# Ledger of designs, part 18: peptides against a protein of PDB entry 4N3Y

Target 1, 83 residues: chain A of PDB entry 4N3Y
Amino acid sequence: ETRDQVKKLQLMLRQANDQLEKTMKDKQELEDFIKQSSEDSSHQISALVLRAQASEILLEELQQGLSQAKRDVQEQMAVLMQS

## One batch from the design tools (peptide; made by RFdiffusion4, then SolubleMPNN)

Design b1_p10_3_s1 (from b1_p10_3, 5 letters changed)
Fold by OpenDDE base, seed 3:
Structure b1_p10_3_s1 (fold): chain B 83 residues (1-83), chain C 83 residues (1-83), chain A 10 residues (1-10)
Amino acid sequence: as target 1 above (83 residues)
Amino acid sequence: as target 1 above (83 residues)
Amino acid sequence: ELEELRALLS
C-alpha cells in the first residue's frame, strides 16, 4: 500500500543520508590526508636536500684536501730525490 | 724521517680517497632516494585525487537522489491526503 | 543541511 511505500522510502532516504554523511566525512578525511601527506613529503624532501647539500660541501672539502695531500706527497718525494 | 712521513701521507691519502668514494656513493643514493620518493608521493597523491574526484561524483549523485526521493515522498503524501 | 533532512524524515 501507499503508506507502506512511503515509510519504505523514508527509511531508504535515511539510509542514503547516512551513507552521504559518511562519504562526505571520508572525502574530507581523504583531502586532509592528501594535504598532510604532501606537506610531510615536502618537509622530508627539504631535509634531505639540506643533507645532500651538506654532503656536497664535505665532498668539495675532501676533494681539495686530497689534491693538497697529493701535492704535498709529491713535493716531499721531490725533496727526497734531491737530497 | 721523511720517507716514513711520505708513506704515512700515502696511507692517509688512500683512506681519504676511500672515504670520498663512499661519500660520493652515499650522496648519489640520497639523490636517487629523493627523486624516487618524490615520484612515489606524486603518484600516490594523484591516485588519491582521483579517488576524491570519484567520491565527488558519487556525492553529487547521492544528493540528487536524495532530493528526488524527498520529492517523491512528498508527492505520495499529497496523494494520500487528497484521497 | 543534512541535519535538516534528517529532521524532515523523522
Scores: peptide ipSAE 0.061, ipTM 0.477, DockQ to the pose 0.020
Fold by OpenDDE base, seed 5:
Structure b1_p10_3_s1 (fold): chain B 83 residues (1-83), chain C 83 residues (1-83), chain A 10 residues (1-10)
Amino acid sequence: as target 1 above (83 residues)
Amino acid sequence: as target 1 above (83 residues)
Amino acid sequence: ELEELRALLS
C-alpha cells in the first residue's frame, strides 16, 4: 500500500538525518580535538626544547669550569712541589 | 696548607664532574623524550585526520542518500495522489 | 548545513 510505503520512507529519511547529525557532531569534535592536541603538543615540545638548550649552555659552562679547575689543581701542585 | 688545598680542589673537580655527568644524562633523556613524544603525537594526529576524512566521505554519501530519499518520497506521494 | 538538511526534510 502506497500510503504505508510513504510513511516508511519518511521514517527512513528521519533515521538517515539523525545519523547525519551524529556524524557531523563527531566530525566536529574530532577536528577540534586535533587542533587542540596539536597546539598543546607544540607548546610542550617547545618548552622541552628550551629546557634542553638551557642544559646545553650549562654543560658548556661546566666544561669550562672543569678545565679551569684542572689548571688550578696543576698550578697548586706546582707550588707544592716548589715547597 | 697547600696539600690540603690540593685535595680540596680535587674533590671539587670530582663533584663538578659528577654534576656534569648527571646533566648530560638528563639532557639526553630530554632529547629522547622529545623525539618519541613528537613521533607518537604525529602518528596519533594522522590517524585522527584519516578518521575525520572518512567521516567526511560518509557525510557526503548520507547527503546524497537523503536527497534521493526526498525525491522518492515525493514520487510516491504523487502516485498516492493519482490513486 | 544542518538547517539545509532540516529544510530538505520539511
Scores: peptide ipSAE 0.058, ipTM 0.484, DockQ to the pose 0.024
Fold by OpenDDE base, seed 1:
Formats: structure tokens, C-alpha cells, sequence
Structure b1_p10_3_s1 (fold): chain B 83 residues (1-83), chain C 83 residues (1-83), chain A 10 residues (1-10)
């Protein structure tokens, strides 16, 4: 009986260890995935932010140009009306 | 000896099971974290993409407006030179 | 440490 119990416990222990190893491996894979995913997302977001900022600068430049052009047109029309 | 071996194996089994439970919990927490992080990042990126697209549309509109304004100025100057 | 346990059970 005791001997049989030892064998049974050995089997159970091995099974537990096997499951533990598998679970530890899975955990490690998840950690690696998280790290990689976080880095990828961070880079992508940063790139998008920079692009958005560049677009904003260009927008402001174009708005300024458009405003100036409008003023120039108005000035020229005023000159026309004076002639 | 056999009895002592049984007790030792029981202890080892309990230790293994405790570690297994802890590792399984940690794994679950990582999975939950990944899911939440992925959703957050996805939403943020999508929002940035939409904003960038909106900016692009505005840029094109402003460019068109600037070009038209330039043409208008040129036309008015031509009229001035004819008078 | 898991390998140690395996060794004990072998």
C-alpha cells in the first residue's frame, strides 16, 4: 500500500511539474509578446504623432499663404477701382 | 524509509501545486493585460489615423484655395496692365 | 528547479 502510494505520488508530482513547465513557458511567451507589442505600438503611435505635427505646421503655412493671397487680391482690386 | 519518502513526495507535490497555481494566476493576469493594452492601443491608433486623414483633406482644400487665389491675383494684375 | 524535480522522480 505504501509503495503503491509512493508510485502514485511520483506520478502526480511529474504531472504537476509538466503542467508547471508548460504554464511557465506560456507565461514567458506572453511576456515576450507584450514587450514586442508594446514597442511596436509605441513606435507606430510616435510616428503618427510626428506626422500629425508636421501636417499641422504645413496647414498653418498654407493658411497664412491663403490669407496673404486674399489680401493681395483685395489690394489689387482696390487699385483697379481707383483707376 | 518508504513512509518518509511518502511524506517527502507529498511535500514536493504540494510545493509544485502551489507554484503551478501562482504561475497560472500570473499567466491569466498577463492575458488580461494584453487584451486591455491591445484594445487601448488600437483605439488610440485609429483615432490618430482618422485625425491625420482629416488633416490631409484640409491640406488639400487649402492648397486648392491658395492656387485659386494666386490665379485670381494674376488675372487682376493682367487687367491692370491692360488699363 | 523543475529539472531538479524531474531528476528526483526519474
Amino acid sequence: as target 1 above (83 residues)
Amino acid sequence: as target 1 above (83 residues)
Amino acid sequence: ELEELRALLS
Scores: peptide ipSAE 0.137, ipTM 0.421, DockQ to the pose 0.009; fails the geometry check
Fold by OpenDDE base, seed 4:
Structure b1_p10_3_s1 (fold): chain B 83 residues (1-83), chain C 83 residues (1-83), chain A 10 residues (1-10)
Amino acid sequence: as target 1 above (83 residues)
Amino acid sequence: as target 1 above (83 residues)
Amino acid sequence: ELEELRALLS
């Protein structure tokens, strides 16, 4: 019966619409998640890079200090040998 | 006393070297962490992008189905009105 | 527009 057919199709249409809305929501959530995850990672990486750079600077300073200390020791040893 | 001075400087040199080694280790660990974190994030993002794309395809299919269903309902309604 | 569809079906 045509009436029954219409009612059936209306139900199917509603079901499809519900699923569409759900899928749209899911898609949006995924996109938001990707965006947020990327931003968080980027910020964290940036911070860690800065820390690594700070460590690099410290390393350079320590290396210089170490070299100087070595030279100083050698100089003092020379003085001792002259005594 | 010069002898004591030398011994002091040798100690300082050792301490500096120890700190240098520690700092080098820390730097390497940070670099490794950054690398691993970036890779993990990249892989996760890629997977989520694919999922989002799959959802997009589904959305398109649902939209088409919904449009068709709407047309079908309208057609059946027209038939009823002609009765 | 989905709400419009829902309204149409109601």
Scores: peptide ipSAE 0.062, ipTM 0.479, DockQ to the pose 0.020

Design b1_p10_3_s2 (from b1_p10_3, 6 letters changed)
Fold by OpenDDE base, seed 3:
Structure b1_p10_3_s2 (fold): chain B 83 residues (1-83), chain C 83 residues (1-83), chain A 10 residues (1-10)
Amino acid sequence: as target 1 above (83 residues)
Amino acid sequence: as target 1 above (83 residues)
Amino acid sequence: DLQQLLQELS
């Protein structure tokens, strides 16, 4: 029966449209998540890079300090032996 | 007293070296974390991109289906009105 | 125009 078939198709059309709208929303949310996740990761990495750079500076200072301390110990030992 | 001073400096040197080694380890772990985090994020984003692409294909199929359904409904209505 | 059609068919 044609009219019944039309009504069936109308229902199918509405259901398909509902699914389409839902899928479009989900896709948009997924894209937003990807963008936000990428930005958050980038920010986190940047912060960690800064921390690593601070660590590098500290390491350089410590290395210089250790070298100086080594020299100072050696100098004082030399003075002791010469006295 | 010079000998006492030398012993003090030796202790300071050992302590500084311990701190240096610890800091070097921490820096390496931080760099490894940054690398791993970046790779994990990249993999996650890639997976999500694939999911989004699959969604895009589905959306295209649904759009085509909806267009066809629309045409089918219109055709059947036309037949009904012409009969 | 799909939304419009759906509105008309509802």
Scores: peptide ipSAE 0.039, ipTM 0.469, DockQ to the pose 0.018
Fold by OpenDDE base, seed 5:
Structure b1_p10_3_s2 (fold): chain B 83 residues (1-83), chain C 83 residues (1-83), chain A 10 residues (1-10)
Amino acid sequence: as target 1 above (83 residues)
Amino acid sequence: as target 1 above (83 residues)
Amino acid sequence: DLQQLLQELS
């Protein structure tokens, strides 16, 4: 019967639309999550890179200090041996 | 006294070296963490991008299905009205 | 519009 067939098709159309709307929502949530996750990770990594760079500067300073301290010890030792 | 001064400088040198070694270790751990974190995030984001792309394909299919279903319902309605 | 069509056909 044609009427029954039309009603069945209407139901199928509604079901398809429900699935479409659900999928559209899921897709949008995924895109938003990806964007936010990428930004958060980028900021975290940038902060860590800056910390690593600060450590690099400190290491260079410590190396210079160690070299100078070594020279100072050697000079003091020379004075001691001359006494 | 020169001897005491030398011993003090030796201690200072050891302490500076200990700090240097600790800082070098910390720097290396940071660099390793940054590398691993970047790789993990990259893989996660790539997986999510693929899921989003799959959703896009599904949405296109559903849209086509909905358009066809709409036409089918309209055609059936026309037949019904002709009866 | 799909929603309008569904409403009209209901």
Scores: peptide ipSAE 0.037, ipTM 0.469, DockQ to the pose 0.016
Fold by OpenDDE base, seed 4:
Structure b1_p10_3_s2 (fold): chain B 83 residues (1-83), chain C 83 residues (1-83), chain A 10 residues (1-10)
Amino acid sequence: as target 1 above (83 residues)
Amino acid sequence: as target 1 above (83 residues)
Amino acid sequence: DLQQLLQELS
């Protein structure tokens, strides 16, 4: 009966709409997740880069200290050789 | 004694060098970690983007289906009204 | 260098 057909189609319409809304929600959640994940990673990487930079500074300082120590040894050796 | 001073400085030099090498290693490990982390995140994000795109396609299909269902209901209602 | 990397990621 046409009446029953209409009822069936109305149900199908509601079901389709429900599925659509669910999918829309899922899509939005995925987008939000991607955004948040990207931000988190970016922040973490930035922090690690800063740490690496600190290490680089320390390396430079150590290199300078090493050079100075070498010079000091050489100077003392010279003194010893003259004694 | 100057001799002892030289020995002390030589030890300090070795210690400084050891520390330098350690720091260099640590720096490299940090750089490697940053690189790997970035690559991993990039791959994950790309995969999630593709998933989001798939959801978008599904949404479009559902929207079309919904529109069709609506039209079908309207048509059947018209038939019913004429009966 | 590291500074450049930071700039690219910020």
Scores: peptide ipSAE 0.048, ipTM 0.481, DockQ to the pose 0.174
Fold by OpenDDE base, seed 2:
Structure b1_p10_3_s2 (fold): chain B 83 residues (1-83), chain C 83 residues (1-83), chain A 10 residues (1-10)
Amino acid sequence: as target 1 above (83 residues)
Amino acid sequence: as target 1 above (83 residues)
Amino acid sequence: DLQQLLQELS
């Protein structure tokens, strides 16, 4: 009967609304997660870039040190040969 | 003596070179890690964006469905009142 | 190469 059909449709409406609210919440949580994840990744990458730059500086210093060490060895050998 | 000093410097040179090679390797590994991490993050974010878009489509469909359901309930009530 | 990497990430 019509009365029963109306009650059924009212239930369906409530169920649909509940699902809508749930989905809206889930979407918002996902958007927040994406934003936070992206920001965290950006910060992590920046930190790692700084580490790489520190390594680059160290490499340059080591190269210079090696060149000097080579010269020092050569100089000491020259002194030895003269003695 | 000079001879001993030369040998000491040779050892220092070898040690410095070993450290240089190690640092170069570490730098390369870090660069590779940064690149891979960035690419992986990009792919992950893209996948999550697609999920968000799917949720958006669902939300729109649910909203349309709710509007229709409301109209259906109203129509059934009108029929009931006429009977 | 580090500069190139930085450029790729920018």
Scores: peptide ipSAE 0.050, ipTM 0.477, DockQ to the pose 0.138

Design b1_p10_3_s3 (from b1_p10_3, 6 letters changed)
Fold by OpenDDE base, seed 3:
Order: structure tokens, then C-alpha cells, then sequence
Structure b1_p10_3_s3 (fold): chain B 83 residues (1-83), chain C 83 residues (1-83), chain A 10 residues (1-10)
């Protein structure tokens, strides 16, 4: 029966449209999530980079300090031995 | 006392180095996470795109079917009225 | 577009 077929096709069309709309919405939400997540992670990476760079600077300062301290000890020992 | 200062600086240097190493490791792990997450999400988006496209094709087919069914009903009615 | 389609099917 053709009228019944039309009604069935209309229902199927509405269902397909609902699925398409849902899928497109899900896609958009996923893209938004990825974008936001990427931005958040980028900020976190930047913070870690800054912390790492700060640590590197500190390490360099400490290394120089250690080297100087070592030299100072050696010099003091030399003075004591010479006196 | 200089020797005590040297020992203290050595400890601080080791601690700073440990922190730097940890920070760099954390950064690398975060970058790996972002890369993997992005790839996973990209695959999911691709799957959703394919599903959406399949739904679009189905919708077009159903629309054409609906239009044809409607025309068929109208033609049948016309035949009945003419007979 | 989809909203229009829904309206046309109603």
C-alpha cells in the first residue's frame, strides 16, 4: 500500500535526519573539546617550559657556585700548607 | 665553613637537577599525551564524518523515495478518478 | 538546513 509506504519513508527520513543532526552535533562538540584541550595543554606545556628554564638557570648558577666553592677550598688549603 | 658550603651546594645542585629532569620528563609525557589524544580524537572525528555522510546519503535516497511515492499516490488517485 | 528539512517533513 503506497500511502503506508509514504508514511514509513517519512518516519525513516525523520529518524535519519535526527541521527544526522546528532552526529553533526557530536562532531562539533568533539572538535570543540579537542580545541579546548589543546589550548589547555599548550598552556600547561608553556608553564612546564618556563619551570624547566628556571631550573636550568638555577642549575647553571649552582654549578658556577660549586666550582667557585671548590676553588676556594683548594686555595685555602694551599695557603694553609704554605704557611 | 667552606667545605660545608660546598657540600650544601652539591646537594642543592643534585636537587635542582632532579627537578629539571622531572620537569622535562613531565613535559615530554604531556606532549606525548597531546599527540596521542589528538590522533585518537582525529580518528573519532573521521568516524563521525563518515557516519554523517552515510546519513546524508540515506536522507537523499529517502527524500527521493518519498517524492516518488508521493507522485505514485497522486497518479493512482488520478487514474481512479478518471475511470 | 536540517531544521528546514524537519519543517518540510512535518
Amino acid sequence: as target 1 above (83 residues)
Amino acid sequence: as target 1 above (83 residues)
Amino acid sequence: DLAQLRQELA
Scores: peptide ipSAE 0.102, ipTM 0.467, DockQ to the pose 0.025
Fold by OpenDDE base, seed 4:
Parts: sequence; structure tokens; C-alpha cells
Structure b1_p10_3_s3 (fold): chain B 83 residues (1-83), chain C 83 residues (1-83), chain A 10 residues (1-10)
Amino acid sequence: as target 1 above (83 residues)
Amino acid sequence: as target 1 above (83 residues)
Amino acid sequence: DLAQLRQELA
């Protein structure tokens, strides 16, 4: 009786330990995943911000070019009208 | 001659405008993507943090249970030895 | 603005 009880408790102890180890591993994996995910996101966001900034620069340049082109056309039309 | 020049410049103007519009669209898409990505990441991180916290609670409970089980086994062994 | 410009040039 007592012997059987001891055996049962020993089994429970082993099972508890197994579960504990598994849970510890799971927790660590989650922490690692969170860390990696955060780093990846940070890198991607930074890269995309740079692209957006480049596009903004291009926009400004194109706007300036467009304005110049407009002026050029107007000037040439004036010449044509006077020819 | 001048007429041809005007036509050329008008074409350039249209092309510049087309490129400008495209670039503006691209910029907006990038901004939207960045926003969405950030939101998604935030949600995921929060969820994973909660999971990690739950695991931590479970760990503590299991640790306590393990300690109790150990004590129980020791007590029963003592009884057995005295029988 | 750009749409207007395109239309004006058309």
C-alpha cells in the first residue's frame, strides 16, 4: 500500500518535471521569437522609411522639373506667336 | 521648327506629370504599408507577450507543485521505512 | 492639381 503510493507519487513527480521543462522551453522560444520579430520589423520599417524619403525627394525634383517645363513651353509659345 | 519644339516640350510636360503622379501614388502606398505593418506587429507582439506571461504563471505553479510532490514522496518513504 | 494640369495640356 505505502509502496504503491510512493510509486504513484514518484510518477507524478516525473510527469510534473517533464511538464515544467517543456513549459520552460516554450517560454524561451516565445521570448526568442518576440525578439527576432521585433528586430525584423525594425529593420523593415527603417528600410521602408528610407524608400519613402527617397520618393519624397524625387517628388520634389519632379515638381520643380514640371514647373520649369511649363515655363519653357510658355516661353516657346511666346516666341512662336511672335514669329 | 518652333512649333515642333513646342510639341516636344508639351510631351515632356505630360511625361513628367505622369511620373509625378506615379511617384505620389507609390509614396502613399509605402506609407500605408508601413502603417499597417506596424500595427500588425504591435498586435502580434502584445499577444505573444500575454502568452509568455501565461507560461510564466504556469511555471510558477508547476514549481510549487513539484516541490510539494517531492515532500510528499519523502514523507511516504519515511513511513515505509518505519513500517 | 496634377489632374488639372494634365487636362489643360490635353
Scores: peptide ipSAE 0.100, ipTM 0.503, DockQ to the pose 0.019
Fold by OpenDDE base, seed 5:
Structure b1_p10_3_s3 (fold): chain B 83 residues (1-83), chain C 83 residues (1-83), chain A 10 residues (1-10)
Amino acid sequence: as target 1 above (83 residues)
Amino acid sequence: as target 1 above (83 residues)
Amino acid sequence: DLAQLRQELA
């Protein structure tokens, strides 16, 4: 019967619409998550890069100190040999 | 005494060297971590983007189905009114 | 290099 067929099609339409709305919501949540995750990762990496740069500066200072210490030791050794 | 001063400076040199090596190791580990973390995040985001694209395709198909279902319902209603 | 330096200072 046509009436029953119409009712069945209306149900199918509602089911399809519900599925569509659910999928749209899921997609939006996924896009929001991707955006937020990407931004968070970017911030984290930037912070770590800054820390690595700080380490680079420290290493340069330590190298200078090491070189100076070596020179100082050599100078003191020279003094010792003169005594 | 100069001899004692030399020994002290040698100790300071060793300590500075130890600190330098430690800092160099820490820096390297940090750089390795940043690289690996960035790559992992990139892969994860790429996978999520692909999933979002799949959802987009599904949404398009569902929209087509919804439109067709609506047309089918309207056609059946027309038939019903003719009966 | 640094390892060698440590050995030399030891």
Scores: peptide ipSAE 0.106, ipTM 0.501, DockQ to the pose 0.020; fails the geometry check
Fold by OpenDDE base, seed 2:
Structure b1_p10_3_s3 (fold): chain B 83 residues (1-83), chain C 83 residues (1-83), chain A 10 residues (1-10)
Amino acid sequence: as target 1 above (83 residues)
Amino acid sequence: as target 1 above (83 residues)
Amino acid sequence: DLAQLRQELA
């Protein structure tokens, strides 16, 4: 019966539309999540890079200080031996 | 005392080095995580897009079917009224 | 580099 067929198709159309809207919404939410997550991570990475660079500078300064300290010890020993 | 200063600097240098290595490792792990997460999400988004497209096609087909069904009902009614 | 530095300080 054609009338029943129309009603069936109307139901199917509503169901398909609901599915379409749901899927599109989920897609958009996921895209927004990825964008936000990526931006947050980028900021975190940048912070870590800066910390690493600061540590590197500290390392270099300490290395220079250590080298100088070593030389100072050697110089003091030389003075003592000359006494 | 210079000897004590050297030992102190050595400790500081080791600590700085450990911090540097830790920071660099954390950075790398984070970058790897972001890359993998982004790829996984991209695949998921693509799947959702395909589902949405499939639903859209279904919607269009159902719409056409519904329109045809409506016309069929009208034609049947016209035949009945002419009898 | 860092590994070498650690070894040198050890």
Scores: peptide ipSAE 0.111, ipTM 0.469, DockQ to the pose 0.024

Design b1_p10_3_s4 (from b1_p10_3, 6 letters changed)
Fold by OpenDDE base, seed 5:
Structure b1_p10_3_s4 (fold): chain B 83 residues (1-83), chain C 83 residues (1-83), chain A 10 residues (1-10)
Amino acid sequence: as target 1 above (83 residues)
Amino acid sequence: as target 1 above (83 residues)
Amino acid sequence: SLQELLEQLS
């Protein structure tokens, strides 16, 4: 009967709409998560890069200090040999 | 005394070198971590993007289905009104 | 709209 068929189609339509709405919500949540995750990761990496750069500066300073210390030791050794 | 001063400088040199080596190791570990973390995040985001794209395709199919269902319901309503 | 159509069938 046509009436029963219409009712069946009505149910199918509602089910399809419910599935669509659910999927749209899931997609939106996924997109929001991806955006937020990407931004958070970017910030984290940037912070770590800055820390690595700070370490680079420290290493340069330490290398200079070591070079100077070596020179100072050599100078003192020379003085000692003169005594 | 110069001898004692040389020994002190020698100790300072060793301490500075130890600190340098430690800092160099820490820097390398940080760089390795940043690289690995960035790659892992990139892979994760890529996978999520693919999933979002799959959802987009599904949504398009569902929208087509809903449009067809609406047309089918309207057709059945027309038949019902003719009966 | 789809919603209106569904309401008509109810």
Scores: peptide ipSAE 0.029, ipTM 0.457, DockQ to the pose 0.016
Fold by OpenDDE base, seed 4:
Structure b1_p10_3_s4 (fold): chain B 83 residues (1-83), chain C 83 residues (1-83), chain A 10 residues (1-10)
Amino acid sequence: as target 1 above (83 residues)
Amino acid sequence: as target 1 above (83 residues)
Amino acid sequence: SLQELLEQLS
């Protein structure tokens, strides 16, 4: 009876340990996943921000060009009107 | 001649404006995408952190259970040895 | 600004 009880408890101990190890592994995997996901997202966001910045630069250049073009047209029209 | 020149410049002006508008749109889309991506990532990370915390709690409980089981086995073995 | 955003996320 006592012997049987000991055997049962030993089994429970092994089962508990197995579950413990599994849980520890799961936790680690989750942590690793979180880390990796965060890094990936950060990289992607950074890349996209750079693209946006490039677009902003282009926008400014185009705005300047547009202004210049407008001025050029006006100048030529003035010449035409005087001719 | 001058007339033709004016016409050309007017065309250039329209083209520049079209490109400007397109670029502005593209920029906005990129910004929106960045925002959405960041939000999605944040939510996912938070959810995963919560899961990790739950696992940690379980881990602690299992550790306690394991310790108890160990003690129980030892106690029963002592009883057996004395019988 | 976009630059500020980049700095926050880097």
Scores: peptide ipSAE 0.055, ipTM 0.479, DockQ to the pose 0.222
Fold by OpenDDE base, seed 2:
Structure b1_p10_3_s4 (fold): chain B 83 residues (1-83), chain C 83 residues (1-83), chain A 10 residues (1-10)
Amino acid sequence: as target 1 above (83 residues)
Amino acid sequence: as target 1 above (83 residues)
Amino acid sequence: SLQELLEQLS
């Protein structure tokens, strides 16, 4: 009958509303997660880039030092030969 | 003496070269890691964005359904009142 | 190169 159908529809309406609110919450949580994850990744990558740059500077210094060391060995050998 | 100094410098040269090679390897590994991490993050974020979009579509459908359900309840109540 | 990688990330 009509009154029973109305009660059924009222229940369905409440259920739909509950599902809507749940989905809205889940969507917001997901958006927050995406934003935070992206920001965290950006910060992490930036830190790693700085480490890579520090390593690059070290490499250049080591290369220069190695070249100087080679020259120093050659110079000392020349002194040895002259002795 | 000179010959002992030469030997010392030769050792230092070998040590410096070993350190250089090690650092070059570490730098390359770090660059590879940064690249892979960035790509992985991009893929993950894209997947999450798609999930968020799916949730958005669901929300819109639920809102429309909820509005229709409300109208259905009102219509049935009108029928009930007329009876 | 490292520079190219940095440019890709920026």
Scores: peptide ipSAE 0.059, ipTM 0.472, DockQ to the pose 0.136
Fold by OpenDDE base, seed 3:
Structure b1_p10_3_s4 (fold): chain B 83 residues (1-83), chain C 83 residues (1-83), chain A 10 residues (1-10)
Amino acid sequence: as target 1 above (83 residues)
Amino acid sequence: as target 1 above (83 residues)
Amino acid sequence: SLQELLEQLS
């Protein structure tokens, strides 16, 4: 029966449209998530890079300090031997 | 007393070296973490991109299906009116 | 539009 077929197609069309709208929303949410996740990761990486660079500076200072301490010990030992 | 001063400097040198080694380890762990985190995020983003692209294909199919359904309904309604 | 058609069919 043609009228019944038309009604069935109308229902199918509505259902398909509902699914389309849902999927479009899901896609948008996914894109937003990707964007936000990427930005968050970028920020986190930047923060960690800064921390690593701070550690690098500290390490350089410590290395220089250790070198100086070594020299100081050696010099004082030399004084001790001379006295 | 010079000997006591030398011993003190030796202790300070050892302590500084211990701190340097610890900090170097921490720096390395931090760099490894950054690298791993970046790779993990990249993989996650890639997976989500693929999912989004799959959704895009589905959406295109649904849109085409809806267009066809629209045409089918219109055609059947025309038949109904003609009969 | 599809939306308009759906509204007409409802």
Scores: peptide ipSAE 0.027, ipTM 0.460, DockQ to the pose 0.018

